# Designs tried in a protein design run: peptides against a protein of PDB entry 2N1D. Part 9

Target 1, 169 residues: chain A of PDB entry 2N1D
Amino acid sequence: EVKVKIPEELKPWLVDDWDLITRQKQLFYLPAKKNVDSILEDYANYKKSRGNTDNKEYAVNEVVAGIKEYFNVMLGTQLLYKFERPQYAEILADHPDAPMSQVYGAPHLLRLFVRIGAMLAYTPLDEKSLALLLNYLHDFLKYLAKNSATLFSASDYEVAPPEYHRKAV

## One batch from the design tools (peptide; aimed at target 1 Y70 K128 L133)

Design b1_p11_7_s1 (made by RFdiffusion4, then SolubleMPNN; from b1_p11_7, 3 letters changed)
Fold by OpenDDE base, seed 1:
Structure b1_p11_7_s1 (fold): chain B 169 residues (1-169), chain A 11 residues (1-11)
Amino acid sequence: as target 1 above (169 residues)
Amino acid sequence: DKELLEKALKA
């Protein structure tokens, strides 16, 4: 399996995210105030402002597009806790044509990187290309860590109403 | 419902 290391700074957040959803029965507010598309766009602009022209094999825009695509594919099947399933169903009903990268935010995007390694193992990439991709993924994770104070907050979660609890059980 | 969490901690 392809190993994608999560920065130690972000691991506590993954624990908090898990706790908020599964134990405290809270839901991340949707649609996100800052969705995945916006986060990726900010990252791309950040990289462009740095003026780094290295690693031509993987342009920043291509990496961003790839992350977005994987997120949209994996969100519904691999990135949700059981308690979040009714919310996801409601989102699909209300926004049937919207990609989930326009609905969900940083916490769910971070969850992607917990699972993406397994998916990359089945992607037909040569060793050099895979190494470059991994470097960009780790670079993006470092970006998330640097901006964690603004991207990850328990205040973006709220206690699910009693009606939701009935749907979730 | 700890699979994602456990994998995250190991990553």
Scores: peptide ipSAE 0.310, ipTM 0.905, DockQ to the pose 0.029
OpenDDE base, seeds 2, 3, 4, 5: peptide ipSAE 0.287, 0.298, 0.305, 0.302; ipTM 0.898, 0.901, 0.903, 0.903

Design b1_p11_7_s2 (made by RFdiffusion4, then SolubleMPNN; from b1_p11_7, 4 letters changed)
Fold by OpenDDE base, seed 5:
Structure b1_p11_7_s2 (fold): chain B 169 residues (1-169), chain A 11 residues (1-11)
Amino acid sequence: as target 1 above (169 residues)
Amino acid sequence: DLELLKKALKA
């Protein structure tokens, strides 16, 4: 499979995220104060301001668009813990036409990169193109790590109320 | 979901 390395700085967050949801029965507050669209936009502006000279085939806008598309496709089926399903159903009912990249935030975006490698393994990309894409994905992950103090916080979670527990299986 | 994978990361 395609290996997407998660920075060591972010691996502990994946564990904390899992613990908050599964063990502590908390939920990430939705809609996110800083959604995936905003995070990707900030990254794009950050890259463009630095005047990079990477290959034009994988421009920043194309990478951002790709990440957004994968997130919106995979969120509902691949990136949620079982405990989060009732919350997701409520979001769909209240915002049926909104892409999930406008609702969810950094923790769920990071979860994408745990799964995306397996998905990329079955895409028709040649070796050179795949290497370039992986470089951008790793670069984005470095960006998340650098801004982790503002993007990942346990204070963005809240204990689910008793009525939610009755909905959760 | 991601639960089993996250357990592996915690180990």
Scores: peptide ipSAE 0.061, ipTM 0.800, DockQ to the pose 0.025
OpenDDE base, seeds 1, 2, 3, 4: peptide ipSAE 0.047, 0.048, 0.044, 0.045; ipTM 0.781, 0.771, 0.762, 0.765

Design b1_p11_7_s3 (made by RFdiffusion4, then SolubleMPNN; from b1_p11_7, 3 letters changed)
Fold by OpenDDE base, seed 1:
Structure b1_p11_7_s3 (fold): chain B 169 residues (1-169), chain A 11 residues (1-11)
Amino acid sequence: as target 1 above (169 residues)
Amino acid sequence: DLELLKKALEA
């Protein structure tokens, strides 16, 4: 399996995210105040402002596009806790044509990197390309860690209403 | 730690 290492400073957040949803029965506020698209755009702009052109095989925009695509594909099937399923169903009903990267935010994006390694294991990439991709993914994760104070907050969650709790079995 | 999260998420 391809190992994508999560920065140590973000691991506690993953646990808190899990706890907020599964144990405290809270939901991340949707649509996100800052969605995945905007986070990726900020990252791309950040990288462009740094003027780094060392890696040509994977341009920043291509990496961003790839992350976005994987997120949109995997969100509904691999990145949700059971308690979040009714919310997801409601989002699909209200926003049938919207990509989930325009709805969900940083916490769910971070969850992608918990699962993406398994997906990359089946991607037909040579070892050099894979290494380059992993470097970009780790770079992006470092970016998330650097901006964690603004991207990850328990205040973005709220206790699910009683009617939601009843249907979330 | 992460392994527990992987299992907790629906797959």
Scores: peptide ipSAE 0.311, ipTM 0.901, DockQ to the pose 0.032
OpenDDE base, seeds 2, 3, 4, 5: peptide ipSAE 0.297, 0.103, 0.299, 0.292; ipTM 0.897, 0.800, 0.896, 0.894

Design b1_p11_7_s4 (made by RFdiffusion4, then SolubleMPNN; from b1_p11_7 with E1D E6K)
Fold by OpenDDE base, seed 3:
Structure b1_p11_7_s4 (fold): chain B 169 residues (1-169), chain A 11 residues (1-11)
Amino acid sequence: as target 1 above (169 residues)
Amino acid sequence: DEELLKKALEA
């Protein structure tokens, strides 16, 4: 397994996220006010504005594209709590052609990095390329931590209505 | 997956 370390600053948020969904029976408001596509775009622009884009095997744009693709593939199968399944089904029905990176936001994006290490273990990358990718992933996580005050908020969640509880198992 | 939190705290 490839190890992807979550910044300690963001771990309390993962606990709050879990509590809001599983214990308080709340749902993240969808479509997200700031979706994954927007967050990744802001990161890319941030890196470019600092002149930190060099000629390495993984450019910022490639990393962003990769994160987006992994998110869109993994969201429905690996990044949702049981209570969120009915909401996801409704999103698929209402937005059949939309990638989930245009619907979901920062909390679910952060969940990706909890699971992505196992997926990368099956990616045919040499040692040098993998090291570069991991550096970018950790750099992105530090970016999320730096902007956590604006990206992660309990106010983005809402209590699920009674009708939803009847659908949830 | 309900095991997500456990995995997250270990990451």
Scores: peptide ipSAE 0.239, ipTM 0.870, DockQ to the pose 0.030
OpenDDE base, seeds 1, 2, 4, 5: peptide ipSAE 0.089, 0.108, 0.077, 0.078; ipTM 0.796, 0.804, 0.782, 0.787; seed 4 fails the geometry check

Design b1_p11_8 (made by RFdiffusion4)
Pose (drawn by RFdiffusion4):
Parts: structure tokens; C-alpha cells; sequence
Structure b1_p11_8 (pose): chain A 169 residues (1-169), chain P 11 residues (1-11)
């Protein structure tokens, strides 16, 4: 199976997010302003601002769109805990206009790369095509971890009260 | 699919 190193800079954050959901019994039931799409656009424009190009412009642009669709096909199904099901239906009902790539903010973005390595093990391309994919994905994760101090806000996870657990049972 | 085609064109 494909071995992909998830940024060890973000591993404490991955465990922190998991710790909040499972151990701390905290849930993310609110729309974040710092959302995945905005970080995607930020990274997409970042590569352009350093070196204005046409050939790499659409490259970064569509790869970012790839992450967007990859996130959309996994967010509610593959990137979600069973305990997040209540908050999912809640946020989806309260804010039916807002995309999930926005309301769940940056903490839910890292989950995509955790699971996408497993699913791409069942769809094995050659090392070269996969290398370009992982190249840009790791490049994004490098930038992601670089700005992660002002990027992730796991502090928005609030402990789910017993009344709220009634929606999980 | 379109991303894979883009990456293949780079190669």
C-alpha cells in the first residue's frame, strides 16, 4: 500500500483534533471564517504571487480544484466521526446555504490527506503520476503547516453536553 | 481524471 508521510508538524494537530472529538468529548458545531476553500485560494494565489506564470497558474488552480472535489467526496462520509453526525445535520439544517468546506474550517482539512492515501492504495497509478500528485499535496501541506499557527483553530471545539448527546444516541 | 490528464501532460 502507498506509504505517504503525513506532515509530522501537523501530527500533534491531528491527534489534538481526534483527542477533542473522542477523549475531550468536544464537537465542532459552528461555521468557521477560516475555511478550507479560502486556504485553498490563499495557497493557489501564493504560488502565483512568487512567480507570475501561465503554465503553473492553471496547474495550481486545477490541483486546488482537485483537492476541493476530493474533499467534497470524502468530507461527510470518509472524513467524519460518528459523533459529528449530530453537528453535521445541525449545521447543514441551520446553514443550508453554506458549503461544508467552509463551515468546518481548517481542522477538517487535514483529514482528507489521512484517508486519501488509503483510498489511493486501491487505485494504484505508477510512481511518477503519484509522485506529481504527492508533490503538490506535500507542497500544500508544507505551506499549510507553515501558516498553521494562524490557520487551525481547534479551540472552537466545545464539549458536547448530555442534552446534545441525545442526538448521537 | 482531469487532474491526472494535467499531470500526464506535464510529464
Amino acid sequence: as target 1 above (169 residues)
Amino acid sequence: SSLLELLESEL

Design b1_p11_8_s1 (made by RFdiffusion4, then SolubleMPNN; from b1_p11_8, 4 letters changed)
Fold by OpenDDE base, seed 2:
Structure b1_p11_8_s1 (fold): chain B 169 residues (1-169), chain A 11 residues (1-11)
Amino acid sequence: as target 1 above (169 residues)
Amino acid sequence: DRLLKLLESLL
């Protein structure tokens, strides 16, 4: 199994995220004010501003593209709690042609890294490529941790309306 | 990681 280590600073957020949704019956406001696409773009620009070489810049872009692709594939099937399913259905109806990376934000993106390790285990990567990928994934996670104050906030959640409760539970 | 395993089961 490929292990992706979540920064300790972000682990409490994963718990809070779960609590907000599952126990407090709140929903992340969608479409996100800052979607996954923009977060990844900011990361790429951040890396560029840090003086990356051409080769490193290329690698960052590939990693960003990969994260986006994995997110879009996995969101609907692996990154949602049961309570979020009706909301997801509504999103699909309202945004039928939009990738979920343009709708969802940081909390759901972070959930990807809870699951991505298992998925990478089935990806035919050589040891060197896998190590490089993991390094970038961890680097990205460090970026999320560094910017956690702006990316992760309970204020981005809202109590689901009563009619939502009735159809969700 | 126990926490991650728990979260994996909840998602």
Scores: peptide ipSAE 0.294, ipTM 0.893, DockQ to the pose 0.026
OpenDDE base, seeds 1, 3, 4, 5: peptide ipSAE 0.290, 0.291, 0.291, 0.287; ipTM 0.892, 0.888, 0.887, 0.891

Design b1_p11_8_s2 (made by RFdiffusion4, then SolubleMPNN; from b1_p11_8, 3 letters changed)
Fold by OpenDDE base, seed 1:
Structure b1_p11_8_s2 (fold): chain B 169 residues (1-169), chain A 11 residues (1-11)
Amino acid sequence: as target 1 above (169 residues)
Amino acid sequence: SRLLELLRSLL
């Protein structure tokens, strides 16, 4: 298995996220105040502002596009805790054509990177190519860590009502 | 898998 290193600053958040939902029976408020699309856009702009070459800008745009698409594909089937399934179903019913990157936010995006390592293990990438790919992913994760104070907050969660509990069982 | 495909194209 290929390990994608999560910054130490973000590891406690993954635990808190899990605890908020599975133990405290809370839900991330949707639609997110800052969705995945906006986070990726901010990252791209951040990278462009650092004086990168044209090729670097192109690469950043493609990475952003890739992360967005991968998130949209993976969210419903791979990134949700069981308790979140009724909420997801409601989102699909209300917004059937909306990409999930416009609905969900940083916590769910971070969950994506917990799963990527296992997927990379099945790719035919050589060692050099794999290292470069990991560098792109780690660079984005570093950005998330740098902005963690504004991207990750327990205040973005709310206690699920009793009616929801009945649906989630 | 699309992310991986795109990233491979950048390498």
Scores: peptide ipSAE 0.099, ipTM 0.772, DockQ to the pose 0.388
OpenDDE base, seeds 2, 3, 4, 5: peptide ipSAE 0.071, 0.068, 0.080, 0.072; ipTM 0.770, 0.763, 0.773, 0.769; seed 3 fails the geometry check

Design b1_p11_8_s3 (made by RFdiffusion4, then SolubleMPNN; from b1_p11_8, 5 letters changed)
Fold by OpenDDE base, seed 3:
Structure b1_p11_8_s3 (fold): chain B 169 residues (1-169), chain A 11 residues (1-11)
Amino acid sequence: as target 1 above (169 residues)
Amino acid sequence: DKLLKLLNSLL
């Protein structure tokens, strides 16, 4: 499989995220105050402002579009803990035509990179193209780490109400 | 959860 390395700075957050949901029975506040679309847009603008030369095979915009697409495809089936399933069902009912990248935020986006490696292993990319893509993914993760103080906070979670606990069987 | 298993392998 393709190995995607998570920055050491973000690994503690993945643990906190898991603890908040699974052990403390909290839910990430939805819709996110800062959704995946906005995070990706900020990253693209950040890269543009630095004036770095884009690689011929992968432009930043294409990488952003790819991340968004993978997120929207994988969120419902691969990026949720069991406790979050009722919340997801409610979101689908209330926003049937909205992509999940407009609803969810940084914590769930980070979870994508725990799973994306296995998916990329089956993409028809040559060795050079795959290496380039991985470089961009790692660059994006480094961006998340740099901005972690504003993107990841326990205050974005709330205790699930009693009614929700009854649904989360 | 599958996600938790992957998390454990990552940490």
Scores: peptide ipSAE 0.037, ipTM 0.730, DockQ to the pose 0.028
OpenDDE base, seeds 1, 2, 4, 5: peptide ipSAE 0.031, 0.030, 0.030, 0.032; ipTM 0.697, 0.694, 0.698, 0.701

Design b1_p11_8_s4 (made by RFdiffusion4, then SolubleMPNN; from b1_p11_8, 4 letters changed)
Fold by OpenDDE base, seed 3:
Structure b1_p11_8_s4 (fold): chain B 169 residues (1-169), chain A 11 residues (1-11)
Amino acid sequence: as target 1 above (169 residues)
Amino acid sequence: SKLLELLNKLL
């Protein structure tokens, strides 16, 4: 098993996110005020501004591109709670050509990293490549933790209207 | 591209 460690600062948020949606029947406000694309862009700019040496095989831009694509593929099938399904369907109907990285935000992006470890365990990755990948994933997660106050907030959620509850069977 | 390639193996 490949373990992707979630920073301790972000673990409580995963619980709050789950509680807001599953228990309190709230929805993350879409489209996100700060979408995944912008978060990844900010990360890339942050890394560039620090002037740290990137690994020869893994550039920051490649990390960003990879995370974005993986998010866009996995969001609809792996990252949503059941209660969020009607909302997702509405988004697809209204914006069929928009990547979900332009619609969803930090909470859903964080959910990706909860799943990615198990997926990596079944991929034929050499030891060096896996180590480098994990380092970048952990680095990005650390960035999210440092900026958690601005990226994760219960105020980004709202109580689902009665009409939505009827759809969420 | 290499990291993207690795991630694509999961898709």
Scores: peptide ipSAE 0.028, ipTM 0.689, DockQ to the pose 0.217
OpenDDE base, seeds 1, 2, 4, 5: peptide ipSAE 0.024, 0.028, 0.027, 0.026; ipTM 0.660, 0.685, 0.679, 0.664

## One batch from the design tools (peptide; aimed at target 1 E69 Q78)

Design b1_p12_1 (made by RFdiffusion4)
Pose (drawn by RFdiffusion4):
Structure b1_p12_1 (pose): chain A 169 residues (1-169), chain P 12 residues (1-12)
Amino acid sequence: as target 1 above (169 residues)
Amino acid sequence: LEELKALTEKLL
């Protein structure tokens, strides 16, 4: 199976997010302003601002769109805990206009790369095509971890009260 | 899985 190193800079954050959901019994039931699409656009424009190009412009653009669609096909199914099901229906009902790539903010973005390595093990391309994919994915994760101090806000996870657990049972 | 493969092919 494909071995992909998830940024060790973000590993404490991954464990932190997991710790909040499972151990701390905290849930993310609010729309975050610092959302995945905004970070995607920020990274997409970042590569352009350093070196204005046509050939790499659409490359970064569509790869970012790829992450967007990749995230959309996994967010509610593959990137979600069973305990997040209540908050999912809640946020989806309260804010039916807002995309999930926006309301769940940056903490839910890292989950994509955790699961996508597993699913891409069942769809094995050659090392070269996979290398270009992992190249840009790791490049994004490098930038992601670089700005992660002002990027991730796991502090928005609030402990789910017993009345709220009634929606999980 | 087919969707992922199709997106990967589009990106290539």

Design b1_p12_1_s1 (made by RFdiffusion4, then SolubleMPNN; from b1_p12_1, 4 letters changed)
Fold by OpenDDE base, seed 3:
Structure b1_p12_1_s1 (fold): chain B 169 residues (1-169), chain A 12 residues (1-12)
Amino acid sequence: as target 1 above (169 residues)
Amino acid sequence: LEKLRELIEKLL
């Protein structure tokens, strides 16, 4: 199996995220104050400002585009806890054509990287391509860890109202 | 995954 290592700084957040949603019955505030699109854009700009070569800049842009698209495909089917499903349904009803990368934020994006390794195992990538991809994924995760104080906060969650509990399992 | 794979392959 393809291993995508989550930085140790972010592992506690995954636990807190799970606890906030499943145990405390809270929801991440949507639309996100800082959505996935903006996070990826900031990362790309950060990489460009570091004096990278043209080829490296191109690579970052393509990786960002790939992560964004993969997030948009995976969010609704793979990245949500059961308690979040009614919220997602409301988002789809209100904004049927909006990509989820414009709605959701860092916590849900981080969840993608928990799942992506297993999914990559079923993707026909040659060894060199896989190594390159893993390097960029880990680099991005390192960026998330560096900016974790601004990207991950329990204050971005709120207690779900009673009417939500009635339709959530 | 397919889209991401295609993008990465373009970089090689």
Scores: peptide ipSAE 0.035, ipTM 0.703, DockQ to the pose 0.414
OpenDDE base, seeds 1, 2, 4, 5: peptide ipSAE 0.031, 0.030, 0.026, 0.028; ipTM 0.706, 0.697, 0.655, 0.689

Design b1_p12_1_s2 (made by RFdiffusion4, then SolubleMPNN; from b1_p12_1, 5 letters changed)
Fold by OpenDDE base, seed 1:
Structure b1_p12_1_s2 (fold): chain B 169 residues (1-169), chain A 12 residues (1-12)
Amino acid sequence: as target 1 above (169 residues)
Amino acid sequence: LSKLKELIQKLL
């Protein structure tokens, strides 16, 4: 198994996220105030501002693009709790061509990194390539941890109405 | 997995 270590600062948030949705029956407010596209863009700009070489900047851009595309594919099938399925269906109905990276935010993006390690276990990679990928993923996760105060908040969730509860069984 | 492979290829 390939381990993608989640920073200790973010592990409690994953628990809170799960609790808010599954136990408290809340939903993340959509569209997100700060969507995945914006988060990735800010990260790329952050890396650029640190004086990286052209090659490093290129690599960061590719990582950002890859994370975005992977998120857009995986969100609907792998990253949602059952309680969130009706909400997702409504989003698809209203915005069928919109990428989910423009709708969802940091909590759902973080969920992706919980899954990605297991997926990498099924992808043949040489040790060097795997190490490089893991370094970029961990670097991004560190960025999320550094900015967690602005990216993760329970105030971004709201109690689902009774009508929603009935269709979220 | 397909998109994950693409991500890997972009990093190589």
Scores: peptide ipSAE 0.035, ipTM 0.718, DockQ to the pose 0.646
OpenDDE base, seeds 2, 3, 4, 5: peptide ipSAE 0.033, 0.034, 0.033, 0.031; ipTM 0.710, 0.713, 0.709, 0.700

Design b1_p12_1_s3 (made by RFdiffusion4, then SolubleMPNN; from b1_p12_1, 4 letters changed)
Fold by OpenDDE base, seed 1:
Structure b1_p12_1_s3 (fold): chain B 169 residues (1-169), chain A 12 residues (1-12)
Amino acid sequence: as target 1 above (169 residues)
Amino acid sequence: LSKLKELIEKLL
């Protein structure tokens, strides 16, 4: 198994996110005030501002692009709790061509990294390539942890109405 | 997995 370590600062948030949705029957407000696209863009700009070489900047851009694409594919099938499925269906109906990275935010993006390690276990990679990828993923996660106060908040959730509860069984 | 492979390829 390939382990993608989630920073300790973010582990409690994953629990809170799960609790808000599954136990408290709340929904993340969509579209997100700060969507995945914006988060990734900010990260790329942050890396650029640190004086990276052209090669490092290129690599960061590729990582950002890859994370975005992977998120867009995985969101609907792998990253949602059952309670969130009706909400997702509504988003698809209203915005069928919009990438989910423009709709969802940090909590759902973080969920991606909980699962990516297991997926990597099924992908043949040499040790060097795997280490490189893991370094970039961990670097991004560290960025999320550093900015957690602005990216993760229970105030971004709201109690689902009774009508939603009935169709989210 | 396909998109994950693409991510890896972009990093190589």
Scores: peptide ipSAE 0.035, ipTM 0.718, DockQ to the pose 0.647
OpenDDE base, seeds 2, 3, 4, 5: peptide ipSAE 0.032, 0.032, 0.032, 0.030; ipTM 0.708, 0.709, 0.704, 0.697

Design b1_p12_1_s4 (made by RFdiffusion4, then SolubleMPNN; from b1_p12_1, 5 letters changed)
Fold by OpenDDE base, seed 1:
Structure b1_p12_1_s4 (fold): chain B 169 residues (1-169), chain A 12 residues (1-12)
Amino acid sequence: as target 1 above (169 residues)
Amino acid sequence: LEKLRELIKKLL
């Protein structure tokens, strides 16, 4: 398996996220106040402000675009806990054409990076290509860690109503 | 996997 290291600062959040939903029966408030599109845009702008060359800027844009598209494909099938499935179904019914990167936020985006390493193991990559990709992924994760105080909060979750519990059980 | 491959292709 290809190792994608989650920053130590973010590992406790993954546990809290799981606990809030699975044990405390809470749901992340949707649509997210700060969605995945916004997070990726902020990252891209952050990289641009660092005085990168045109070539580096192009690469960042492609990374952002790729992460966004990968998230949109993987969210519904791979990133949700069972308790979140009714919520997702409701989102699809109400907004069938909206990409999930415009609906979901940082916690679900972080879940993607827990899975991506295993998926890379099934993709034949030369050493140079793999190293390049990993560098960008880790760079983005470092950005998330740096901004964790504004991106991850238990206050973005709410207790699911009794009606929802009946659907999810 | 396909989307991941697309990401890789864009990076190269």
Scores: peptide ipSAE 0.040, ipTM 0.730, DockQ to the pose 0.698
OpenDDE base, seeds 2, 3, 4, 5: peptide ipSAE 0.037, 0.030, 0.030, 0.035; ipTM 0.724, 0.672, 0.672, 0.718; seed 4 fails the geometry check

Design b1_p12_2 (made by RFdiffusion4)
Pose (drawn by RFdiffusion4):
Structure b1_p12_2 (pose): chain A 169 residues (1-169), chain P 12 residues (1-12)
Amino acid sequence: as target 1 above (169 residues)
Amino acid sequence: DVLNEILEALKE
């Protein structure tokens, strides 16, 4: 299977997010302003601002779109805990206009890279094509971890009350 | 093209 190192800078955050859901019994039931698509655009423009180019411009642009679609095909199914099912239906009903890549904010973005390495093990391309993919993915994760202090806000996880657990049972 | 292939594979 493909061995992909998930940024160890973000490993404490990954455990923190998991700890909040499972151990702390906290859920993320609110739309965040700092969302995945905005961070994707921020990174996409970042690569352009450092070096204005045409050839790399669309490259970063569509790779970002790839992360967007990759996230969309996994968000509610592969990147979600069973305990987040109640908040999923809640946010989806309350805000049917808003995309999930927006409402779940930055903490849910890191989950994509955790699962995508496993699914891409069942779809093995060569080392070179995978290397370019992991190159840009790791490059994004490098920037992601760099600005993560003002990027992730796991503090928005609030402990789910017993009345709310009624939607999980 | 490779990104689309990956996307298609992931959708399957």

Design b1_p12_2_s1 (made by RFdiffusion4, then SolubleMPNN; from b1_p12_2, 4 letters changed)
Fold by OpenDDE base, seed 5:
Structure b1_p12_2_s1 (fold): chain B 169 residues (1-169), chain A 12 residues (1-12)
Amino acid sequence: as target 1 above (169 residues)
Amino acid sequence: DLLKKILEALKS
């Protein structure tokens, strides 16, 4: 398995996120005030503003595109707790044509990086390409950590209503 | 499951 290290600054958020959803029976407010698309766009712009070469800028765009694609593919099947399933179903009904990267936000994006390593292990990437990709992924995670105060907050969650509890797993 | 993977990631 490909090892993707989560920054120490973000590990508590994974725990808090899990606790809010599974134990406190809260839900992340959807649609997100700042969705995954926006986060990735900000990251790309941040990298471009740092004086990167054309080749590096191209690489950043490809990495962003890849992260977005992985997120959109994996969100519904791999990145949700059981308690979140009814909410996801409602999102699909209300926004059938919207990619989940336009609906969900930073907490769910961070969950992707818990699972992405296993996915990358089966990608046809050579060792050098994989190392480069991992560097970008870790760089992105560092960006999330740097901006964690604005991206991760328990105030973005809300107590699920009683009717939700009656249908939630 | 996701929780298990999170716990594994926390040990890294």
Scores: peptide ipSAE 0.270, ipTM 0.862, DockQ to the pose 0.038
OpenDDE base, seeds 1, 2, 3, 4: peptide ipSAE 0.247, 0.239, 0.251, 0.244; ipTM 0.856, 0.841, 0.847, 0.856

Design b1_p12_2_s2 (made by RFdiffusion4, then SolubleMPNN; from b1_p12_2, 4 letters changed)
Fold by OpenDDE base, seed 3:
Structure b1_p12_2_s2 (fold): chain B 169 residues (1-169), chain A 12 residues (1-12)
Amino acid sequence: as target 1 above (169 residues)
Amino acid sequence: DLLKKILEALKK
């Protein structure tokens, strides 16, 4: 089994995220004020500012592209709680051609890393390649943890209106 | 394969 380790600092946020949605019946405000595309761009720029070699910069760009692709593929089918399904349907109706990385933000991006390990387990990767990929994924998660104060906030959620509750069942 | 592309980039 491929295990992606979530930083201890971010584990409580996953619980808060779940609580806000499932128990408090709130929704993450969409479109996100800081979407996944922006977060990944900031990460890439952060890595570039650290004086990395050209090869490392290229690798970071590919990692960013990969994370974005997996997020866009998995968001609708793997990363949403049941209560969020009507909201997702509304987003698809209003923005049919927009990638979800331009709509959703940090909380949903973090959820990807809870699920991505299982997806990677089915890829034909040798041990060394898998370890290298995991190192970069963990590096990105470390970046999220470092910037958690600005990326994860309960103020980005809002109570769903009564009309939403009726169609959320 | 995007994953393969990423892996090749990471090895450089």
Scores: peptide ipSAE 0.084, ipTM 0.753, DockQ to the pose 0.095
OpenDDE base, seeds 1, 2, 4, 5: peptide ipSAE 0.067, 0.068, 0.034, 0.027; ipTM 0.745, 0.742, 0.698, 0.627

